Peptides against a protein of PDB entry 4Y8H. Designs and how they scored, part 26

Target 1, 222 residues: chain A of PDB entry 4Y8H
Amino acid sequence: TTIVGVKFNNGVVIAADTRSTQGPIVADKNCAKLHRISPKIWCAGAGTAADTEAVTQLIGSNIELHSLYTSREPRVVSALQMLKQHLFKYQGHIGAYLIVAGVDPTGSHLFSIHAHGSTDVGYYLSLGSGSLAAMAVLESHWKQDLTKEEAIKLASDAIQAGIWNDLGSGSNVDVCVMEIGKDAEYLRNYLTPNVREEKQKSYKFPRGTTAVLKESIVNICD

## One batch from the design tools (peptide; made by RFdiffusion4, then SolubleMPNN)

Design b2_p13_1_s3 (from b2_p13_1, 7 letters changed)
Fold by OpenDDE base, seed 1:
Structure b2_p13_1_s3 (fold): chain B 222 residues (1-222), chain A 13 residues (1-13)
Amino acid sequence: as target 1 above (222 residues)
Amino acid sequence: AELEARRAAAVFY
């Protein structure tokens, strides 16, 4: 997996590749690693797929209840705190590694969470097996006061570095843009750089191409 | 061994 987050002047973007693996096998070529915690709070997940999905759904549900109870829009720091406390409780046995980002009444936020419950803050972050490939791009091209378009490009370039160089990453780039004062923009398959060309030939031969050389009927009733 | 087997069977992002 390659997941990234990049802050820009008026919000935050997260991006992910779309490969899932099961040992040496590509389990899914086009999985969705971007999860909605709330309308304006999204996360990208790495690690155990089931754990990342389950924990984000659980916290998403509890964030909705908390929002209703408090009559307030969800805050990224609330999601962060709930996630880290849950993960810490299970001492790293829940294999979820998350980039959590969003916009709320306090502004735009970008955090990362590790399976043992540690958290980091940054203007740009990467996680997953492709994180070093992504970080090489981020460290080379990140600057302060990015525009939305520059941040989307930077995030997508960082994910592509993972797609091309990391065995755990592949296929497509998914993006979610969370801008202050706007709805979240989920860009599923924002880039599809691995579309296979049309097959030049078919292995579907006419029926009867393989000759029957011999037939026999055997009675198996005694 | 069981934990390793479960991890090997798990889907990873």
Scores: peptide ipSAE 0.481, ipTM 0.841, DockQ to the pose 0.843; fails the geometry check
Fold by OpenDDE base, seed 3:
Structure b2_p13_1_s3 (fold): chain B 222 residues (1-222), chain A 13 residues (1-13)
Amino acid sequence: as target 1 above (222 residues)
Amino acid sequence: AELEARRAAAVFY
């Protein structure tokens, strides 16, 4: 997995690759690693697929209830705290590694969470097996005061570095843009750089290519 | 051994 987050002048962008694996096997070529916690708070997940999906859904449900109870829009720091406390309680046995980002009445935010419950803050972050490939791009091209377009490009370039150089990453780039004063923009398959060309040969042979040499009826009842 | 076998069969992102 390669997941990234990048802050820009008026918001935050997160991005992910779309490969899932089972050991050496590609399980899904186009999975979704971006999860909605609330309308304007999204996360990218790495680690155990079931744990990342289940924990983000659980916290998303509790954030909705909290929003109704308080009559306030959800805050990214509330989601962060709930995720952290839940993961810490399970001592890293819930294998979720998350980049959490969003916009709320206090501004734009970007955090990371590890499975044991530690959290980090930054203007740009990467996680997953492709995180070093992504970070090489981020460290080379990140600057202060990025525009929305520059941040989307930087995030997508960082994910592509994971796609090309990390065995655990592959296929497509998904993006979610969270800008202050706007709805979240979820861009599923923002880039599809790995469309397979048509195979040179087909295994669809004419009927009768393999002749029937003999037919027999065998009674298998006593 | 069973826990290790289950982890080896898990889907990862």
Scores: peptide ipSAE 0.473, ipTM 0.832, DockQ to the pose 0.825; fails the geometry check
Fold by OpenDDE base, seed 5:
Structure b2_p13_1_s3 (fold): chain B 222 residues (1-222), chain A 13 residues (1-13)
Amino acid sequence: as target 1 above (222 residues)
Amino acid sequence: AELEARRAAAVFY
């Protein structure tokens, strides 16, 4: 997995690759690693797929209840706190590694969470097996005061570094843009750089293509 | 050992 988050002047973008694996096997070539916690709070997940999905759904449900109870729009820091406390309680046994981002009445936010419940904050972040490939791009090209377009490009370039260089990453780039004062823009398969061309030839040959070289009838009964 | 086997069989992102 390669997941990234990048802050820009008026919001935050997260991006992910679309490969899932089971050991050496590609389980899904086009899975969705971007999860909605609330309408304007999204996360990217790495680690155990079931744990990332389940924990984000659980916190998403509790955030909705909390929002209704408080009569307030969900806050990214509330989601962060709920996630980290849950993960910490399970001492890293819930294998969820998350980049959590969003916009709320307090502004735009970008955080990361590790399975043991530690959290980080930054203007750009990467997680997953492709995180170093992504970080090499981020460290080379990140600057302050990115535009939305620059941030989307930077995030997508960082994911592509994972796609091309990390065995755990592959296929497509998914993006979610959360800009202040706008709805979240979920760009499923924003880039599809691995579309296979049409097969040049059929692999179904006519009957008789393989010649019979020799035939023998053997009686196997005594 | 069982936990390791389950982890090895799990789907990862």
Scores: peptide ipSAE 0.476, ipTM 0.838, DockQ to the pose 0.811; fails the geometry check
Fold by OpenDDE base, seed 2:
Order: C-alpha cells, then structure tokens, then sequence
Structure b2_p13_1_s3 (fold): chain B 222 residues (1-222), chain A 13 residues (1-13)
C-alpha cells in the first residue's frame, strides 16, 4: 500500500493506490482504501484490510453519535483521539495504519496513526510499504502554500511512485479532497495508469493442434 | 504459529 496526505492553502487532500495483496498474490486490483469517517473527515488505510475497514467504521459510528450528542460538527482531533485510544488498547494487534484528514469548524487537519496508537502531525505524510517511494516525491516537490491543484498533483505523483516501485502497491490512484467551506470531493480512480491493452490473438487452439509424433511404453518395475 | 498463519492468509492493503 501507498497512502499519502497533503495539506494545501484551504484544505487537505488524501490519496491511495488500489492494490490489495495476500502474500505474493494480488487479491484485488481495484480496492478502495479511502474511508469516510464523517462527511468531511476521511482516512486512508494501510495494513490488515479488515482491521482498517472495521476500525474506521466503528469510529465513524461513534463520531456520528458524539456529533448528535454534542450538537457539534465532527472534529478531526476527536476521530484521532478515538482511533488512537482504541488501537492502543489492543497493543498493535489491530493492524491498522491510518492517515486521517479533514475539515471542521477549527480548520483543516492532517494526522497519521500507527497500529500501537502513536500519532503524528504534518503538512505531508505517507504510510504503507510504498511510503518511502512516496516520501521521496513529497520531499522533492513539497512547498508551502500549495494550491488545491498542486496538492492533488503532488499527492497523485507520490502514489504513482508507490505504484511503480512498491510490490504492495499498484493499479490506480484514488483521491479525496477536503476543502474548507465545501463538501468532500471523492475522486475514485482519479488516475488509471495501468489499463492493459487488448489481447492481439486468442491462445485457445482446437484439440489435436499439437500432433503426437510417437508413443513408447517403458517398464519401470524391476 | 497460528497468528503467523492468520497473518499470512490475511488480505492487506
């Protein structure tokens, strides 16, 4: 997996690749690694697929209840705190590694969470097996005061670095843009750089295409 | 060993 988050002047963008794996096997070529916690708070997940999905759904449900109870819009720091406390409780056995981002009444936010419950903050972040490939792009091209378009490009370029260089990453780029004062913009398959060309010929031949030239019976018993 | 086997069989992102 390659997941990234990038802050820009008026919000935050997250992006992910779309490969899931089962050891050496590609399980899904076009999975969705971006999860909605609330309408304006999204996360990207790396690690165990079931754990990332389940923990984000659980916290999403609790955030909705908390929002209704407090009569307040959900805050990214509330989601961060709930996630980290839950993950810490299970001592890294819930294999979820998350980039959590969003907009709320206090502004735009970008955080990362590791499976043991540690958290980081930054203007740009990467996680997953492709994180170093992504970070090489981010470190080379990140600047202050990015526009929305520059941030989307930077995030998508960083994901592509994972797609090309990390075995755990592949296929497509998904993007979610969370801008202050707007609805979240989920861009499923924002880039599809791995479309296979049409097969030139059929490889199914009629039976008997390969002739039997000779047969022999060999006794292998003493 | 069981945990390792479960991890090897798990789908990862």
Amino acid sequence: as target 1 above (222 residues)
Amino acid sequence: AELEARRAAAVFY
Scores: peptide ipSAE 0.478, ipTM 0.835, DockQ to the pose 0.754; fails the geometry check

Design b2_p13_1_s4 (from b2_p13_1, 9 letters changed)
Fold by OpenDDE base, seed 3:
Structure b2_p13_1_s4 (fold): chain B 222 residues (1-222), chain A 13 residues (1-13)
Amino acid sequence: as target 1 above (222 residues)
Amino acid sequence: DELEARRAKAIYY
């Protein structure tokens, strides 16, 4: 997995690749690693697929209830706190590694969470097996006061570094843009750089190519 | 053990 987050002048962008694996096998070539916690709070997940999905859904449900109870829009720091306390309780046995980002009444935010419950803050972050490939791009090209377009480009380039250089990453780039004062923009398959070419030969043969040589009727009941 | 076997067969992002 390669997941990234990048803050820009008026919001935050997160991005992810779309490969899932089962040991040496590619399980899904186009999975979704971006999860909605609330309408304006999204996360990207690495680690055990089931754990990342389940924990983000659980916290998303509780954030909705909390928002209704308090009559307030949900805050990214509330989601962060709920996630880290849950993960810490299970002492790293829930294998979820998350980049959590969003906009709320206090502004735009970008955090990361590890499975044991530690959290980090930054203007740009990467996680997953492709994180070093992504970070090489981020460290080379990140600057203060990025525009939305520059941040999307930077995040996409960082994910592509994982796609090309990390065995655990592959296929497509998904993006979610969370800008202050706007709805979140989820861009599924924002880039599809790995469309497979047409196979040189088809192995569909006309029906009847394999002849029936003989038939027999066997009674399987006494 | 069973736990190790389950983890080895899990799907990862």
Scores: peptide ipSAE 0.515, ipTM 0.860, DockQ to the pose 0.843; fails the geometry check
Fold by OpenDDE base, seed 5:
Structure b2_p13_1_s4 (fold): chain B 222 residues (1-222), chain A 13 residues (1-13)
Amino acid sequence: as target 1 above (222 residues)
Amino acid sequence: DELEARRAKAIYY
């Protein structure tokens, strides 16, 4: 997995690749690693797929209840706190590594969470097996005061670094843009750089292409 | 052990 988050002047963007693996096997070529916690709070997940999906759904449900109870729009820091406390309680046994981002009445936010419950904050972050490939791009091209378009490009370039260089990453780039004052823009398959052209040759050969070299009749009855 | 077996069978992002 390669997941990234990048803050820009009026919001935050997260992006992910779309490969899931089971050991050396590609389990899904086009999975969705971006999860909605609330309408304007999204996360990208790495680690155990089931744990990542389940924990984000659980916190998403609790965030909705909290929002109703408090009569307030959900805050990214509330999601962060709920996630980290839950993960810490399970001492890293819930294998979820998350980049959590969003916009709320207090502004735009970008955080990361590790499975043992530690959290980080930054203007750009990467996680997953492709995180170093992504970070090489981020460190080379990140600057302050990015525009929305620059941030989307930077995030997508960082994910592509994972797609091309990390065995655990592949296929497509998904993006979610959370801009202040706007609805979240979920861009499923924003880039599809691995579309295979139609195969030039068919391996459907006519019957008899493989010659019969030997034939024998054997009685199998006792 | 059971944990290792589960980890080996798990789908990862």
Scores: peptide ipSAE 0.522, ipTM 0.868, DockQ to the pose 0.825; fails the geometry check
Fold by OpenDDE base, seed 4:
Structure b2_p13_1_s4 (fold): chain B 222 residues (1-222), chain A 13 residues (1-13)
Amino acid sequence: as target 1 above (222 residues)
Amino acid sequence: DELEARRAKAIYY
């Protein structure tokens, strides 16, 4: 996985690749790693897919309840706190590594969370097996006062670095843009740089193309 | 063990 977050002048963008794996096997070429905690708070997940999905849904539910109880729009720091406390309680056994970002009445925010419950803050972050590839791009091209468009490009370039260089990352780039004063913009498959070209031939063959060399019927009943 | 086996079969992002 390669996931990134980048703050820009009026908000925050997160992005992710779309490969899931089971050991050496590509399980899904186009999975979704961006999860909505609340309408304006999204996260990107790395680690165990089920854990990332489940924990974000759980905290999302609790954030909604908290919002209703307090009569306030959800805050990213609330989600962060709930996530980290939950993850810490389970001592890293919930294998969720998250970049949490969003906008709230206090502004735009970008955080990361590790499975054991530690958190970080920054203007740009990367996690996952492709994080170093992504960070190389981020460190090379990040600057202060990014525009939305520059941040989207930077984030997508960083994800692509993971796609091309990390075995655990691949296929497409998903993006979510959270700008102050606007609805979140979820851009599923924002980039699809790995569309396979049309095959030169059809591999559908007539029945009987593969010859039956031997047939036997075995009674397996006792 | 069972836990290791389950982890090996888990889907990862």
Scores: peptide ipSAE 0.529, ipTM 0.870, DockQ to the pose 0.795; fails the geometry check
Fold by OpenDDE base, seed 2:
Structure b2_p13_1_s4 (fold): chain B 222 residues (1-222), chain A 13 residues (1-13)
Amino acid sequence: as target 1 above (222 residues)
Amino acid sequence: DELEARRAKAIYY
């Protein structure tokens, strides 16, 4: 997996590749690694697929209840705290590694969470087996005061670095843009750089194409 | 190890 988050002048963007694996096997060529916690808070997941989906759904449900109870829009730091406390409780056995991002009444936010419950903050982040490939791109091209378009470009270039160089990453780029004052923009398959062209020829030949060179009858009775 | 065996069969992102 390659997942990234990038802050820009008026919000935050997250992006992910779309490969899932089962050992040496590609399980799904076009899975979805971006998960909605709330309408304006999304995360990207790496690690055990089932754990990442389940934990984000659980916290998403609790965030909705909390929002209703407090009569407040959900905050990214609330989701962060709930996630890290839950993951810490299970001592890394829930194999979820997350980049959590969003917009709320306090502004735009970008965090990462590891399976043991540690958290980080930054203007740009990467996680997964392709994180080093992604970070090489981010470190080379990130700057302050990115526009929305520049941030999407940077995030997608970083994911592509994972697609091309990491065995655990592949296929397509998914993007989610969370801008202050707007609805979240989920861009499924924003880039599809690995579509195979139509096969030029078929190897299906009519019966009898392989010539019979000779025949013999052999008695095999003792 | 049973845990390792389970992890080897899991689907990963």
Scores: peptide ipSAE 0.520, ipTM 0.865, DockQ to the pose 0.777; fails the geometry check

Design b2_p13_2_s1 (from b2_p13_2, 7 letters changed)
Fold by OpenDDE base, seed 3:
Structure b2_p13_2_s1 (fold): chain B 222 residues (1-222), chain A 13 residues (1-13)
Amino acid sequence: as target 1 above (222 residues)
Amino acid sequence: SLMSYTVVTGTSL
């Protein structure tokens, strides 16, 4: 997996590749690694696929209940705290590595969480097996005061570095843009740089290509 | 030492 987050002047972008693996096997070529916690708070997940999905759904449900109870829009730091306390309780046995991002009444936020419950903060972050390939791009091209368009490009270029250089990453780029004062924009398959060409040969032969040499009807009922 | 194969039967991301 390659996942990234990039802050820009008026919000935050997260992006992910779309490969899942089972050891050396590509299990899914176009899986979804971006998860909605709330309308304006999204995660990118690396690690165990079932754990990343289940933990984000659990915290998403509890964040909705908390929002209703408090009569307030959910905060990214509330989701961060709930995620880290849950992951810490399970001592890294829940294999979820998350980039958590969003917008709330206090502004735009970007965090990371490791499976043991540690958290980091930054203007740009990467996680997964492709994180070093992504970070090489981020460290080379990140600057202060990025525009929305510059941040989407930087995030997508960083994911592509993982797609081309990491065995655990591949296929497509998914993006989610969370801008202050707007709805979240989920861009499924924002880039599809690995469309397979038409197969050179077909194994669909006409019926009768293999000759029938003999036919026999056997009664199996005594 | 018998390496316990933790067969993580899970899909990795």
Scores: peptide ipSAE 0.262, ipTM 0.616, DockQ to the pose 0.146; fails the geometry check
Fold by OpenDDE base, seed 2:
Structure b2_p13_2_s1 (fold): chain B 222 residues (1-222), chain A 13 residues (1-13)
Amino acid sequence: as target 1 above (222 residues)
Amino acid sequence: SLMSYTVVTGTSL
């Protein structure tokens, strides 16, 4: 997996690749790694697919209940705290590595969470097996005061670095943009750089294409 | 439309 988050002047963008694996096998070429916690709070997940999905759904449900109870829009720091406490409780056995981002009444936020419950903050972040490939792009091209368009491009270029250079990453780029004062914009398959060309030839040969030229029966027992 | 993706136990992301 390659997942990234990038803050821009009026919000935050997250992006992910779309490969899932089972050891050396590509299990899914076009999985979704971006999860909605709330309407304006999304995360990207790396690690165990089932754990990333389950933990984000659980916290998403509890965030909705908390929002209703408090009569307040959900905050990214609340989701962060709930996720980290849950992951810490399970001592890293829940294999979820998350980039959590969103907009709330306090502004735009970007965090990462590791499976043991540690958290980081930054203006740009990457996680997953492709994180170093992504970070090389981020470190080379990140600047302060990014526009929305510059941040989407930077995030998608960073994901592509994972797609091309990481065995655990591949296929497509998904993007979610969370801008202050707007609805979240989920861009499924924002880039599809790995569309296979049409097969030029059929490998279905007629019967008899390989002729039997000779048969011999050999007795092996005396 | 939320494209349904298959989450298989034991898959890695």
Scores: peptide ipSAE 0.232, ipTM 0.615, DockQ to the pose 0.158; fails the geometry check
Fold by OpenDDE base, seed 1:
Structure b2_p13_2_s1 (fold): chain B 222 residues (1-222), chain A 13 residues (1-13)
Amino acid sequence: as target 1 above (222 residues)
Amino acid sequence: SLMSYTVVTGTSL
């Protein structure tokens, strides 16, 4: 997996590749690694697929209940705290590595969470097996006061570095843009750089292409 | 390791 987050002047973007694996096997070529915690709070997940999905759904449900109870829009720091406390309780046995990002009444936020419950904050972050490939792009091209378009470009270039260089990453780029004062923009398959051309010929031969060379009928009844 | 958990649960991201 390659997942990234990039802050820009008026919000935050997260992006992910779309490969899932089972050891050396590509399990899914176009899985979704971006999860909605709330309408304006999204995360990208690396690690165990089931754990990333389950933990984000659990915290998403609890964030909704908390929002209703407090009559307040969900905050990214509330999701961060709930996630880290849950993951810490399970001592890294829940294999979720998350980039959590969003916009709330306090502004735009970008965090990462590791399976043991540690958290980081930054203007740009990468996680997964492709994180070093992504970080090489981020460190080379990140600047303060990015525009939305520059941040989407930077995030997608960082994911592509993972797609091309990391065995655990591949296929497509998914993007989610969370801008202050707007709805979240989920861009499923924002880039599809690995579409294979249609096969020029079919190996499905007509019936009867293989000749019957010999036939024998044996009666097995006495 | 992530690899160990992946093998146990079936799918890695």
Scores: peptide ipSAE 0.238, ipTM 0.632, DockQ to the pose 0.176; fails the geometry check
Fold by OpenDDE base, seed 5:
Structure b2_p13_2_s1 (fold): chain B 222 residues (1-222), chain A 13 residues (1-13)
Amino acid sequence: as target 1 above (222 residues)
Amino acid sequence: SLMSYTVVTGTSL
């Protein structure tokens, strides 16, 4: 996996690749790694697929209940706190590594969470097996005061670094943009750089292309 | 158990 988050002048963008793996096997070529915690709070997940999905759904449900109970819009720091406390309780046995981002009445936020419940804050972050490939791009091209378009480009370029250089990453780029004063913009398959060209030749040979050299019928019930 | 859940999925991101 390669997941990234990038803050820009009026919000935050997160992005992810779309490869899922089972050891050396590509399990899914176009999985969704961006999860909605609330309408304006999204996360990207790396690690165990089921754990990332289950923990984000659990916290998403609790955030909705908390929002209704308090008559307040959900806050990114509330989601962060609930996630980290849950993950810490399980001492890293829930294999969820998350970039959590969003907009709320306090502004735009970007955090990361590790499976043991540690949290980081930054203007740009990367996680997953492709995180170093992504970080090489981020460190080379990140600047203060990014525009929305510059941040989307930077995030997508960082994911592409994972797609091209990390065995655990591949296929497509998904993006979610959370801008202050707007609805979240989920861009599923924002880039599809691995569309296979049409096959130049068919390996469907005519019947009889391979000659039968010998036949033998053996009765096995002697 | 959590370990059983993780092993059953076997899928990494």
Scores: peptide ipSAE 0.245, ipTM 0.598, DockQ to the pose 0.159; fails the geometry check

Design b2_p13_2_s2 (from b2_p13_2, 8 letters changed)
Fold by OpenDDE base, seed 2:
Structure b2_p13_2_s2 (fold): chain B 222 residues (1-222), chain A 13 residues (1-13)
Amino acid sequence: as target 1 above (222 residues)
Amino acid sequence: SLMHSRRVTGTSL
């Protein structure tokens, strides 16, 4: 997996690749790694697919209940705190590594969470097996005061670095843009750089295409 | 020898 988050002047963008694996096997070429916690709070997940999905759904449900109880829009720091406390309780046995981002009444936020419940904050972040490939792009091209378009470009270039250089990453780029004062914009398959061409020939031959050139019967009983 | 239980990591991301 390659997942990234990038803050821009009026919001935050997250992006992910779309490969899932089972050791050396590509399990899914076009999985979704971006999860909605609330309408304006999204995360990207790396690690165990079932754990990333289940933990984000659980916290999403609890954030909705908390929002109703408090009569307030959900806050990214609330989601962060709930996620980290849950992951810490399970001592890294829940294999979720998350970039959590969003907009709320306090502004735009970007955080990362590791499976043992540690958290980081930054203007740009990467996680997953492709994180170093992504970070090389981020460190080379990140600047302050990014526009929305510059942040989407930077995030998508960082994901592509994972797609091309990390065995655990591949296929497509998914993007989610969370801008202050707007709805979240989920861009499924924002880039599809790995469309396979049509197969030129069929490998199905008629029966008898391979001729039997010689047959021999050997007695193996003494 | 701590047998690292190969967590059958299901589908990995």
Scores: peptide ipSAE 0.294, ipTM 0.687, DockQ to the pose 0.146; fails the geometry check
Fold by OpenDDE base, seed 1:
Structure b2_p13_2_s2 (fold): chain B 222 residues (1-222), chain A 13 residues (1-13)
Amino acid sequence: as target 1 above (222 residues)
Amino acid sequence: SLMHSRRVTGTSL
C-alpha cells in the first residue's frame, strides 16, 4: 500500500493506491483504501484490510453518535483520539495504519496513526510499504501554501511513485479532497495508469480443434 | 521487524 496526505492552503487531500495483496498474489486490483469517517473526515488505510475497514466503521459510528449528542460537527481530533485509544487498547493486534484527514469548525487537519496507537501530525504524510517511494516525491516537491490543484498533483505523483516502485502498491490512484466550506470530493480512480490494452488475439478455438485420437469403453463389472 | 501480522486469511493493503 501507498497512502498519502497533503495539506493545502484551504484544506487537505488524501490519496491511495488500489492494490490489495495476499502474499505474492494480487487479491484485488482496484480496492478502495479511502474510508469515510464522517462527511468531511476521511482516512486512508494500510495494513490488514479487514482491520482498517472495521476500525474506521466503528469510529465513524461513534463519531456520528457523538456529533448528535453534542449537537456539533465532528472534529478530526475526536476521530484521532477515538482511533488511537482503540488501537492502543489492542496493543498493535489490530493491524490498522491510518492517515486521518478532514475539515471541521476548527480548520483543516492531517494526522497519521500506527497500529500500536501512536499518532503523528504533519503538512504531508505517507504510510504503507510504498511510503518511502511516496516520501521521496513529497520531500522533493512539497512547499508551503500549496493550492488545491498543486496538492492533488503532489499527492497523485506520490501515489504513482508507490505504484511503480513498491510491490505492495499498484493499479490506480484514488483521491479525496476536503476543502474548508465545501463538501468532500471523493475522486474514485482519479488516475488509471495501468489499463490493460485490448487482447490482440482470442484463445477461443473452434469446437473440434483438438481431435479425439482414441476412444475405448471398458466394462468395470465382473 | 515490521511483522506484517501474517493473518493467514487476511488481505493486506
Scores: peptide ipSAE 0.272, ipTM 0.679, DockQ to the pose 0.181; fails the geometry check
Fold by OpenDDE base, seed 5:
Structure b2_p13_2_s2 (fold): chain B 222 residues (1-222), chain A 13 residues (1-13)
Amino acid sequence: as target 1 above (222 residues)
Amino acid sequence: SLMHSRRVTGTSL
């Protein structure tokens, strides 16, 4: 997996690749790694697919209940705190590594969470097996006061670095843009750089293409 | 534990 988050002047963008693996096997070529916690709070997940999905749904449900109870819009720091406390309780056995981002009445936020419940904050972040490939792009091209378009470009370039250089990453780029005063913009398959052209040849050979070179009848009964 | 099964047999991201 390659997941990234990038802050820009009026919000935050997160992006992810779309490869899922089972050891050396590509399990899914176009999985969704961006999860909605609330309408304006999204996360990207790396690690165990079931754990990333389940923990984000659990916290998303509790954030909705908390929002209704308090008559307040959900805050990214509330989601962060609930996620980290849950993950810490399970001492890294829940294999969720998350970039959590969003907009709320306090502004735009970008955080990361590790499976043991540690958290970090930054203007740009990367996680997953492709995180170093992504970070090389981020460190080379990040600047302060990014526009929305520059941040989407930077995030998508960082994911592409993972797609091209990390075995655990591949296929497409998904993006979610959370801008202050707007709805979240979920851009599923924002880039599809791995569309295969039509196969030049059919691999359906006529029957009899493989010649029988030798036949032997062996009696296996005594 | 049910948690150990998820790491070994689950899909990785």
Scores: peptide ipSAE 0.283, ipTM 0.692, DockQ to the pose 0.151; fails the geometry check
Fold by OpenDDE base, seed 3:
Structure b2_p13_2_s2 (fold): chain B 222 residues (1-222), chain A 13 residues (1-13)
Amino acid sequence: as target 1 above (222 residues)
Amino acid sequence: SLMHSRRVTGTSL
């Protein structure tokens, strides 16, 4: 997996690749690694697929209840705190590694969470097996006061570095943009750089290509 | 013989 987050002047962008694996096997070529916690709070997940999905749904449900109870829009720091306390309780046995980002009444936020419940803050972050490939791009091209368009480009270029250089990453780029005062823009398959060419040969042979040499009816009931 | 229980690596992201 390669996941990234990048802050810009008026918000935050997160991005992910779309490969899932089972050891050396590609399990899914176009999985979704971006999860909605609330309308304006999204995360990208690395680690165990079931754990990333289940923990984000659990916290998303509790954030909705908390929002209703408080009569307030949910805050990114509330989601961060709930996630880290849950993950810490399970001592890293829940294999979720998350980049959590969003906008709320206090502004735009970007955090990371590790499976043991540690958290980091930054203007740009990367996680997953492709994180070093992504970070090489981020460290080379990140600057202060990025525009929305510059941040989307930087995030997508960083994910592509994972796609091309990390065996655990591949296929497509998904993006989610969270800008202050706007709805979240979820851009599923924002880039599709790995469209497979048509296969040179078909294995659709005419019926009867393999001759029937013998037919026999066997009674299987005594 | 330490049989490392191959943790059935669930689908990894």
Scores: peptide ipSAE 0.297, ipTM 0.682, DockQ to the pose 0.150; fails the geometry check

